# Peptides against a protein of PDB entry 1EMU, part 122

Target 1, 132 residues: chain A of PDB entry 1EMU
Amino acid sequence: PPYLKWAESLHSLLDDQDGISLFRTFLKQEGCADLLDFWFACTGFRKLEPCDSNEEKRLKLARAIYRKYILDNNGIVSRQTKPATKSFIKGCIMKQLIDPAMFDQAQTEIQATMEENTYPSFLKSDIYLEYT

## One batch from the design tools (peptide; made by RFdiffusion4, then SolubleMPNN)

Design b2_p28_3_s4 (from b2_p28_3, 9 letters changed)
Fold by OpenDDE base, seed 2:
Structure b2_p28_3_s4 (fold): chain B 132 residues (1-132), chain A 28 residues (1-28)
Amino acid sequence: as target 1 above (132 residues)
Amino acid sequence: SALDKESERVAEELLKEFESLPEEEQEL
């Protein structure tokens, strides 16, 4: 069953509608749902094709991600990303160099945070165990 | 995939939230 795959891979968990829902619920209880939302936002951003018709949308979305998650020094995403990574993103925003991969490093760092902390805790949580 | 669908949803919701801000606050 799918819930067994969730225990083997975070990617499997995040590629399942029920898995996403349960994991988000858990993260909200832990006060760190922004980790997941940031991760998905980065993926969504990267999927946008860099073309004339998407230029405004891509720029706004990049600014939105930066403002909500990177600029907020009190946010968990900001605290779990390296200064050099945040500085690079800021540079891209200020120079309006909006490359599809501009959030890749930050997304990798946040994924590592989830892999090391929240994901293992989720697999030990009542939410997951009661589902199985 | 579920991952792709959720990524799109989250991105769109974030964009809507951002666009609801005054224009001055969107100019980073």
Scores: peptide ipSAE 0.797, ipTM 0.967, DockQ to the pose 0.933
Fold by OpenDDE base, seed 3:
Structure b2_p28_3_s4 (fold): chain B 132 residues (1-132), chain A 28 residues (1-28)
Amino acid sequence: as target 1 above (132 residues)
Amino acid sequence: SALDKESERVAEELLKEFESLPEEEQEL
């Protein structure tokens, strides 16, 4: 069953509608749902084609991600991303050099945070165990 | 996939939230 695959990898969990829902619920209780939303936002951003029709949208989305998650010094995403990573993102925003991969390092760092803490905790949570 | 769909949803919601801000706050 899918819930067994969720325990095998975070990616399997995040590629399942029920898995996403349960994990988000858990993260909200832990006060760190922004980790997941940031991760998904980065993925969504990267998937946007860098073409003329998407130029404005991509720029706005990049700014949105930066403003909400990186610039907020009190946010969990900001606290779990390295200063150099945040500085690089800021540079891209200021220069309006919006490469599809500009958030990759930040996403990697946040993914590591989830895999090291919240994801394992989720697998031990009542939310997950009751689902199994 | 569920992952792709959720990524798109989250990105779109974030964009809408951002665009609802005053223009000055969108400049950064």
Scores: peptide ipSAE 0.797, ipTM 0.967, DockQ to the pose 0.926
Fold by OpenDDE base, seed 4:
Structure b2_p28_3_s4 (fold): chain B 132 residues (1-132), chain A 28 residues (1-28)
Amino acid sequence: as target 1 above (132 residues)
Amino acid sequence: SALDKESERVAEELLKEFESLPEEEQEL
């Protein structure tokens, strides 16, 4: 069953709608759902092809990600990303250099946080165990 | 994939939320 694959990798968990729902519910209980939303937002952003028709949308989305998750010094995403990473993103935003990969390092750092903390905890949580 | 669909959904919702802000706040 799919829930067994969820225990094998975070990627498998996030590639299943039920897995996403359960994990998000767990993260909300832990007060750190922003980790997952930021991760998905970065993925969505990277998939937008840079072209004239997408320029405005890409710029706005980049600004949205920056404003919501990076500028918020009290947010969990900001606390779990390195200062140099946040500074780089700020630079891209201010210079309007919106490369598809501009959030890659931040996404990697947030993914590591999930891999090391929330994902293992999820697999030991009542919500996951009761689902199995 | 579910991952791709969710990524798109989250990005779109975030964009909508951002666009609901006053224009001056969108300029950062």
Scores: peptide ipSAE 0.796, ipTM 0.967, DockQ to the pose 0.923; fails the geometry check
Fold by OpenDDE base, seed 1:
Structure b2_p28_3_s4 (fold): chain B 132 residues (1-132), chain A 28 residues (1-28)
Amino acid sequence: as target 1 above (132 residues)
Amino acid sequence: SALDKESERVAEELLKEFESLPEEEQEL
């Protein structure tokens, strides 16, 4: 069953609607759902192909990600990303150099945070165990 | 995939939230 795959990798968990739902519920209870939303936002952003018609949308989305998750010093995403990473993102925003990969390092760092902390905890949670 | 769909949904929702802000806040 899918829940067994979820225990094998975070990616498998995040590639399943039920897995996403359960994990988000868990993260909300832990006060760190922003980790997941940021991760998905970065993925969504990277998937937007640079072109003339997408330029404004990509810029706004980049600014949105930056404003909500990076600029907020009290946010969990900001606390779990390196200063140099946040500085790089800020630079891209200010220069309006919106490369599809501009959030990759931040996403990697947040993914590592989930891999090391919230994901293992989720697999030990009542939410997951009751589902199995 | 579910991952792709959720990524798109989250991005779109974030964009809508951002666009609901005053223009001066969108400019950062």
Scores: peptide ipSAE 0.797, ipTM 0.967, DockQ to the pose 0.934

Design b2_p28_4_s1 (from b2_p28_4, 11 letters changed)
Fold by OpenDDE base, seed 3:
Structure b2_p28_4_s1 (fold): chain B 132 residues (1-132), chain A 28 residues (1-28)
Amino acid sequence: as target 1 above (132 residues)
Amino acid sequence: SEVEKLLEEVKKNPLTPESVIEKLLEEE
């Protein structure tokens, strides 16, 4: 069943809507749902084609991601991303150089945070165990 | 079960790459 695959890899968990729903609920209880929201924001951003018709939308979205998750010094995403990574993102926005991959490093760092901490904890959580 | 009920409620607003960016754009 799918819940067994969730225990094998974070990728499998994040590729399943039921898994995502349970994991996000767990993260909310831990006060760190922003980790997952940011991860999905980065994926969504990268999927947007860089063309003239999307230029304004992509810039607006990049600013939104930056302001909500990176610039918030008290946020968990900000605390779990490297200063150099945050500075790079800031630079892209200030220069209005909005490459689809501009959040890739930050997404990688947040994914590592989940892999090392919240994902293992989720697999030991009451939410997951009761679902199995 | 309690978890099933919780899941049903949460799934009304699924988290996807598309749903997140649309929400962010609305808030900006």
Scores: peptide ipSAE 0.629, ipTM 0.899, DockQ to the pose 0.676
Fold by OpenDDE base, seed 4:
Structure b2_p28_4_s1 (fold): chain B 132 residues (1-132), chain A 28 residues (1-28)
Amino acid sequence: as target 1 above (132 residues)
Amino acid sequence: SEVEKLLEEVKKNPLTPESVIEKLLEEE
């Protein structure tokens, strides 16, 4: 069953909508759903290819991601990203240089946080164990 | 089960890269 694959890798978990739903529910209980939301936001942002027709949209979205997750010093995403990474993102926003990869380093750092902490905890959680 | 019920409710609004982006843009 799919839940066995979820225990093999975070990648497998995030490739399954049921897995995502359960994992996010767990993260909400832990007060850190923003980790996963930010991760998906970065993926969504990167998928938007630069062109004249979506320039304004991409800038608006980049600002939204920055304000919601990076600028919020009390947020878990901000706490789990390096100062240099946050500074780089701020620079991109201020200069309006919106490269599709501008959030890649932050996404990597948040992914590492999940791999090291919340993902292992999820596999030991009541919600996962009851599902299995 | 309770977990199954919870899952069904959560799945009404699935988390995807696209859905998150849409939500962020709507909030701005």
Scores: peptide ipSAE 0.628, ipTM 0.900, DockQ to the pose 0.692
Fold by OpenDDE base, seed 5:
Structure b2_p28_4_s1 (fold): chain B 132 residues (1-132), chain A 28 residues (1-28)
Amino acid sequence: as target 1 above (132 residues)
Amino acid sequence: SEVEKLLEEVKKNPLTPESVIEKLLEEE
C-alpha cells in the first residue's frame, strides 16, 4: 500500500496527495507547516518559464516568497536556511534578477531539514501510525 | 477513523505547487 512507500522516501510521500495531506497536518501540529508550503512554493516558482508575458507575475511571486518565508526572522524557514542563502535571495529581489532557480538552494536546505527531523518524526507520529 | 475523517477534510484544499503560488499572489 502507498503508506509503505511513504516510509521508504520523502519523495514518495510528496508524490501522493494523501501523504502530503497527512504530513502537512502533522507539520501544522508541530508548528512548522511553513517548511512544506515553502518547498511547494519553490517548485511552483521554478515551473514558471520566463517570458515577456509573465515577468511581472514572476517578480511579484518572488517578492511574496521572500517576504513570507525568508525575511521573517521568527519564521522556521528563515531559521533553517543559511545566511548566505538568504542574502543571495535578497540580492536577487533587490536587483530584480529573477532566475527560475533562485530559490533552489533554499529549497534544498529546507528539504534537508525535513529529511533529518520532521519526516522521521512523522513516521513515528500518531497520525501516520493510525493511518496504517 | 479519526485520521480518515481528518484526511477527507484536508483533501478539500489540496496542497500543490500551483495552489501555493496562487495563494501567495493573492496575499500580495
Scores: peptide ipSAE 0.630, ipTM 0.902, DockQ to the pose 0.681
Fold by OpenDDE base, seed 2:
Structure b2_p28_4_s1 (fold): chain B 132 residues (1-132), chain A 28 residues (1-28)
Amino acid sequence: as target 1 above (132 residues)
Amino acid sequence: SEVEKLLEEVKKNPLTPESVIEKLLEEE
């Protein structure tokens, strides 16, 4: 069953809507749902094709992601991303050089945070264990 | 079960790359 696959890899968990729902609920209880929201924001951003018709939308979205998750010093995403990574993103925003991959490094770092901490904890949580 | 009920409620607004983007744009 799918819940067994969730225990095999974070990738399997994040590729399942039920898994995402339970995991986000757990993260919210832990006060760190922003980790997952940011991860999905990065994926969504990367999927937007750079073209003249999308230029304004992509810039607006990049700024929104930056202000909400990177610039917020009290946020968990900001605390779990490296200064050089945040500086690079800031540079892209300021220069208006909005490459689809501009958040890739930050997404990788947040994914590593989940792999090392919240994902293992989720597998030991009451939410997951009661579901199984 | 209680977890199943919780899941049903959360699934009303699924988290996807597209849904997060739309929400972020609406907040601007």
Scores: peptide ipSAE 0.629, ipTM 0.901, DockQ to the pose 0.649

Design b2_p28_4_s2 (from b2_p28_4, 12 letters changed)
Fold by OpenDDE base, seed 5:
Structure b2_p28_4_s2 (fold): chain B 132 residues (1-132), chain A 28 residues (1-28)
Amino acid sequence: as target 1 above (132 residues)
Amino acid sequence: SEVDKLLEEVKKNPLTPESVIEKLLEEE
């Protein structure tokens, strides 16, 4: 069953809408749903191919991601990303150099945080165990 | 079960790369 695949890898969990739903609910209970939202935001941003018609949209979106998750020093994403990574993102925003990969390092760091902490905890949680 | 009910409610607003992007743009 799918829930067994979820225990094999975070990738399998995030490739299943039921898995995503349960995991996000768990993260919300732990006060860190922003980790997953940010991860999906980065993926969505990267999927927007640079072109003349997308320029303003991509810049606006990059600013939104930056202000919501990176600039907020009290946020879980900000606390779990390295200063150099945050500085790089800030630089891209200030210079308006909006490469599709500009959030890749931050996404990697947040993914590592989930892999090391919240994902293992989820597999031990009441919500996951009740589902199984 | 409680989990089943929770799952059904959350499924009404699925989390996807596209949905998150849309929400972020609306908030700006």
Scores: peptide ipSAE 0.627, ipTM 0.897, DockQ to the pose 0.687
Fold by OpenDDE base, seed 3:
Structure b2_p28_4_s2 (fold): chain B 132 residues (1-132), chain A 28 residues (1-28)
Amino acid sequence: as target 1 above (132 residues)
Amino acid sequence: SEVDKLLEEVKKNPLTPESVIEKLLEEE
């Protein structure tokens, strides 16, 4: 069953809507749901084509991601991203150079945080074990 | 079960790359 694949890789978990739902619920209980929301935001952002018709939308979205997750010093995403990464993102926003890959490094760092901490904890959580 | 009920509720608003983007754009 799918829940066995979830225990084998975070990728499998995040590729399953039931897995996402349970994992996010767990993260919310731990006060760090923003990790997952940010991860999905980065994926969604990267999927947007950098064409003229999307220019304003992409800039607006980049600003939204930056303000909500990167600029917030009290946020878990901000605490788990490196200063150089945050500075790079800030630079892109200020210069209005909105490359589809501008959040890739930050997404990688947040993914690593989940891999090292919250994902293993989730697999030991009551919510996951009760589902199995 | 309790977990099943939880899933049913959460899945009403699924988390996807697209859904997160739409939410962020609405809030900006």
Scores: peptide ipSAE 0.627, ipTM 0.894, DockQ to the pose 0.673
Fold by OpenDDE base, seed 2:
Structure b2_p28_4_s2 (fold): chain B 132 residues (1-132), chain A 28 residues (1-28)
Amino acid sequence: as target 1 above (132 residues)
Amino acid sequence: SEVDKLLEEVKKNPLTPESVIEKLLEEE
């Protein structure tokens, strides 16, 4: 069953809507749901094609992601991303150079945070164990 | 079960890359 695959890799968990739902609920209880929301925001942003018709939308979205997750010094995403990564993103926003991959490094760092802490904890949580 | 009920409630508004983007844009 899918829940066994969830225990084998975070990738498998995030490819399953039930897994996402349970994991996000767990993260909310831990006060760190922003980790997952940011991860999905980065994926969604990367999917948007850079063209004239999407220019305004992509810039607006990049600014929104930056202000909500990167600029917030009290936020968990900001605390779990490297200063150089945050500076790079800021530079892209200021210069209005909005490459689809501009959040890739930040997404990688947040994914590593989940792999090292919240994902293992989730597999030991009451939510996951009761589901199995 | 309690977990099943929780899943049903959360799944009413599934988290996807697209849904997160739309929410962020609406908040601006």
Scores: peptide ipSAE 0.627, ipTM 0.896, DockQ to the pose 0.651
Fold by OpenDDE base, seed 4:
Structure b2_p28_4_s2 (fold): chain B 132 residues (1-132), chain A 28 residues (1-28)
Amino acid sequence: as target 1 above (132 residues)
Amino acid sequence: SEVDKLLEEVKKNPLTPESVIEKLLEEE
């Protein structure tokens, strides 16, 4: 069953809508759902290829991601990203240089956070165990 | 089951890269 694959890798968990739903619910209970939301936001942002028709949309989205997750010093994403990474993102926003990969390092750091802490905890959670 | 009910509620609005960015853009 799919839940066995979820225990093998975070990648497998995030490729399954049921897995995502359960994991996000768990993260909400832990007060850190923003980790997953930010991860998906970065993926969505990167998929938007630069072009004239996307310029305004991409800039607006980059600013939204920055304000919601990076600028919020009290947020879990901000606390789990390195100062240099946040500074780089700020620089991109201020200069309006919106490269599709501008959030890649932050996404990597947040993914590592999930891999090291919340993902293992999820596999020991009542939500996951009751589902199995 | 309780977990099944929870899943059904959450799955009404699934989390995807597209859904997240759509929400972010709407909130701005």
Scores: peptide ipSAE 0.626, ipTM 0.895, DockQ to the pose 0.691

Design b2_p28_4_s3 (from b2_p28_4, 8 letters changed)
Fold by OpenDDE base, seed 5:
Structure b2_p28_4_s3 (fold): chain B 132 residues (1-132), chain A 28 residues (1-28)
Amino acid sequence: as target 1 above (132 residues)
Amino acid sequence: SEVEKLLEEVRANPLTPESVIERLLEEE
């Protein structure tokens, strides 16, 4: 069953809408749902290939991601990303150099946080165990 | 059950890269 695949890898969990649902609920209870939302935001941003018609949209979106998750020092994403990574993102925003990959390092760091902390805890959680 | 209700809710409002992007753009 799918729940066994979820225990094999975070990738399998995030490739299943039911898995995403339960995992996000767990993260919300732990006060860190922003980790998952940010991860999906980065993926969505990277999928927007630069072109003449979407330059303003991409800049607006990059600013939104930056202000919501990176700039807030009290946020879980900000606390779990390296200062150099946050500075790089800030630089891209200030210079308006909006490469599709500008959030890749931050996404990697947040993914590592989930892999090392919240994902293992989820597999021990009442939510996951009730589903099994 | 609580788990079943949670699943039903998210199936109606899925979290995807696209859905997050749309929300972020609306908030700006």
Scores: peptide ipSAE 0.619, ipTM 0.891, DockQ to the pose 0.671
Fold by OpenDDE base, seed 4:
Structure b2_p28_4_s3 (fold): chain B 132 residues (1-132), chain A 28 residues (1-28)
Amino acid sequence: as target 1 above (132 residues)
Amino acid sequence: SEVEKLLEEVRANPLTPESVIERLLEEE
């Protein structure tokens, strides 16, 4: 069953909509659903290829991601990203240099946080164990 | 069950990179 694959890797969990649902529910209970939302936001942002037709959209989106997750000093994403990473993102926003990869380092750091902490905890959680 | 309800809700409105992007843009 799919839940066995979820225990093999975070990647497998995030490739399954049911897995995502249960994991996000768990994260909400832990007060850190923003980790997953930010991770998906970064992926979505990177998928938008830069061109004249989506320049405004990409800038708006970059600002939204920055304001919601990076600028919020009380947020879990801000607390789990390095100061240099946040500074780089701020610089991109201020200079309006919106490269598709501008959030890559932050996404990597947040992914590492999930891998090291919330993902293992999820596999020991009541929600996962009850599902199995 | 509660788990089933949660799954049904997400299946109707799945969390994807695209859905998150759309939400963020709508909030701005």
Scores: peptide ipSAE 0.619, ipTM 0.889, DockQ to the pose 0.658
Fold by OpenDDE base, seed 2:
Order: C-alpha cells, then structure tokens, then sequence
Structure b2_p28_4_s3 (fold): chain B 132 residues (1-132), chain A 28 residues (1-28)
C-alpha cells in the first residue's frame, strides 16, 4: 500500500496527495508547513517557461517567493537556507534575471532539511501511525 | 476517523505546485 512506500522515501510521500496532506498537517503542528509550501513553490516556478508572455508573471512570482520565504528572517525557510543561497536569489531579483532554476539550490537545501528532520519524525507521528 | 476526515478535507483542495503558485500570485 502507498503508506509503506512513504516510509521508503520522501519522494514517494510527495508524489501522493494523501501523503502530502498528512505530511503537511504534521508540519503545521510542528510550525514548519512553510518548508513544504516553499518546496512546491519552487517546483511550480521552475515549470513556468521563460518567454515574453510570461515575463511579468514570472518576475512577480519570483518576488513573491523571495519576500515570503527568503527575506523573512523569522521564517523556517530562511533559517534553513544558506546565506550564499539567499544572496544569490536576492541578486537575481534585483537584477531581474529570472532563470527557471534560480530557486533550485534553495529547494535542495529545504528538501535536505525535511529529509534529516521532519520526514523521519513524521514516520513516528500519531498521524502516520493512525493511518497505517 | 480523524485521519479520514482530514484526508477528505484536503482532497477537496489538494496541494500542488500549481495551486501554491496561484495562491502566491493572489496574495500579491
């Protein structure tokens, strides 16, 4: 069953809507749902093709992601990303050089945070255990 | 059960890359 696959890898968990739902609920209880939201934001951003018709939308979205998750010093995403990574993103925003991959490093770092901390804890949580 | 209710609620509004993007754009 899917819940067994969730225990095998974070990737399997994030490919399942039920897994995402339960995991996000757990993250909310831990005060760090922004980790998952940011991860999905990065994926969504990368999927937007750079072209003339998308230029304004992509810039607006990049700024939104930056202001909400990177610039917020009290946020969990900001605390779990490297200063150099945040500086690079800031540079892209300021220069208006909006490459689809500009958040890739930050997404990698946040994914590592989940792998090392919240994902293992989720597998021991009441939410997951009750589902199994 | 509590878990079933939770799943039903979220299934009505799933978290996807696209849904997060749209929400972020709406907040601007």
Amino acid sequence: as target 1 above (132 residues)
Amino acid sequence: SEVEKLLEEVRANPLTPESVIERLLEEE
Scores: peptide ipSAE 0.619, ipTM 0.889, DockQ to the pose 0.679
Fold by OpenDDE base, seed 3:
Structure b2_p28_4_s3 (fold): chain B 132 residues (1-132), chain A 28 residues (1-28)
Amino acid sequence: as target 1 above (132 residues)
Amino acid sequence: SEVEKLLEEVRANPLTPESVIERLLEEE
């Protein structure tokens, strides 16, 4: 069953809507749902083509991601991303150089945070165990 | 069960890359 695959890899968990649902619920209880929301925001952003018709939309979205998750000094995403990574993103925003990959390093760092902490804890959580 | 109720709620409004960016664009 899918829940067994969720225990094998975070990738499998995040590729399953039920897995995402339970994991996000767990993260909310831990006060760190922003980790997952940011991860999905980065994926969504990267999927947008850098063409003339999407220029304004992509810039607006990049600013939104930056302001909500990176600039918030009290946010868990900000606390779990490296200063150099945040500075790079800021630079892209200020220069309006909005490459589809501009959030890749930040997404990698947040994914590592989930892999090392919240994902293992989720597999031991009442939410996951009750689902199994 | 509690888990079933949680799943039903989220299935009605799933978290996807597309849903997140649409929300962010609306808030900006």
Scores: peptide ipSAE 0.620, ipTM 0.889, DockQ to the pose 0.692

Design b2_p28_4_s4 (from b2_p28_4, 13 letters changed)
Fold by OpenDDE base, seed 1:
Structure b2_p28_4_s4 (fold): chain B 132 residues (1-132), chain A 28 residues (1-28)
Amino acid sequence: as target 1 above (132 residues)
Amino acid sequence: SEVDKLLAEVKANPLTPESVIEKLLAEE
């Protein structure tokens, strides 16, 4: 069943809407929902191919992601990303050099945080065990 | 059950890369 696949990898969990729902609920209880939202934001951003027609949209989106998750020093995403990574993103925004991969390192760091901490905890949580 | 309610909510408002982006853009 799907819940067994969720325990095998975070990727399998995030490829299932039921899994995403339960995991996000768990993260909200832990005050960490922004980790998952940021992860999805980065994925969505990277999927937007640069072209003349979407340049302003991409810049606006990059600024939104930056202001919501990176600039907020009290946010969990900011606390779990390295200063050099945040500085790089800031530089891209200031220079208006919006490469599709500009959030890749930050996404990797946040993914590692989930892999090492919240994901294992989720698999031991009441919400997951009740589902199984 | 609570789990059933959560699953029903996802069907109505799924969390996807696209939905997160649209929300972020709408907030700006």
Scores: peptide ipSAE 0.612, ipTM 0.887, DockQ to the pose 0.622
Fold by OpenDDE base, seed 2:
Structure b2_p28_4_s4 (fold): chain B 132 residues (1-132), chain A 28 residues (1-28)
Amino acid sequence: as target 1 above (132 residues)
Amino acid sequence: SEVDKLLAEVKANPLTPESVIEKLLAEE
């Protein structure tokens, strides 16, 4: 069943809507739901192709991601991303150089945080064990 | 069960890259 695949890799968990739902619920209980939301935001942003018609939308979205997750010093995403990564993103926003890959490093760092901490904890959680 | 309820909620309002983007843009 799918829940066995979830225990094999974080990737498998995030490819399943049921897995995403349970994992996000767990993260919310731990005060870390922003990790997953940010991860999905980065993926969504990268999917938007840069073109003249998308320029304003992409800039607005980049600013939104930056203000909500990177600029918030009290946020879990900000605490789990490196200063150089945050500075790079800030630079892109200020210069209005909005490359589709501008959040890739931050997404990688947040993914590593989940894989090293919250994902293993989820597999030991009551919510996961009750589902199995 | 509570797990079933959670799954039902997710199916009604799934977390996807697109849904997160739409939410972020709506908040601006």
Scores: peptide ipSAE 0.614, ipTM 0.888, DockQ to the pose 0.662
Fold by OpenDDE base, seed 3:
Structure b2_p28_4_s4 (fold): chain B 132 residues (1-132), chain A 28 residues (1-28)
Amino acid sequence: as target 1 above (132 residues)
Amino acid sequence: SEVDKLLAEVKANPLTPESVIEKLLAEE
C-alpha cells in the first residue's frame, strides 16, 4: 500500500496527495508547514517557462517567495537555508535576473532539512501510525 | 477530532505546486 512507500522515501510521500495531506498536518502541528509550502513553491516556480508572456508573473512570484520565506529572519525556511544561498536569491531579485533554477539550492537545503528531521519524526508520529 | 478537521481542510484545499503559486501571487 502507498503508506509503506511513504516510509521508504520522502519522494514517494510527496508524490501522493494523501501522504502530503498527512505530512502537512503533522508539519503544521510542529510549526514547520512553511518547509513544505516553500518546497512546493520552488517546484511551481521552476515549472514556469521563462518567456515574454511569463516575465511579469515570474518576477512577481520570485519576489513573493523571497519576501515570504527568505527575507523573514524568524521563519523556519530562513533559519534552515545557508546565508550564501539567501544572498544569491536576493541578488537575483535585485538584479531582476530570474532564472528558473534560482531557488534550486534553497529547495535542496530545505529538502535536506525535511529528510533529516521532520520526515523521520513524521514516520514516528501518531498521525502516521494511526493511519497505518 | 482536531486531526480529522485538519485533514479535511487539506483535502478540500490540496497542496500542489500550482496551488501554492496561485496563493503567493494572490497575496502579493
Scores: peptide ipSAE 0.615, ipTM 0.888, DockQ to the pose 0.958
Fold by OpenDDE base, seed 5:
Structure b2_p28_4_s4 (fold): chain B 132 residues (1-132), chain A 28 residues (1-28)
Amino acid sequence: as target 1 above (132 residues)
Amino acid sequence: SEVDKLLAEVKANPLTPESVIEKLLAEE
């Protein structure tokens, strides 16, 4: 069943809508749902083609992601990303150099945080165990 | 059960890269 695959890899969990739902609920209880939301935001941002028709949308979105997750020093995403990574993103925003990959390093760091901390805890949580 | 309710809610409003982006843009 799918829940067994969820225990094998975070990737499998994030490819399953049921898995995402349960995992996000768990993260919310832990006060760190922003980790997952940010991860999805980065993926969505990278999928937007850099062209004339998307230029304004991409810039607005980049600013939104920056303000919501990176700029807030009290936020979980900000606390779990390296200063150099945050500085790079800030630089891109200030210079309006909006490369599709500008959030890749931050996404990698947040993914590592989930892999090392919240994902293992989820597999031991009442939510997951009750589902199995 | 609580788990069933959570699953039903997510299926109605799935968390996807696209949905997160649209939400962020709507808040701007």
Scores: peptide ipSAE 0.613, ipTM 0.888, DockQ to the pose 0.577

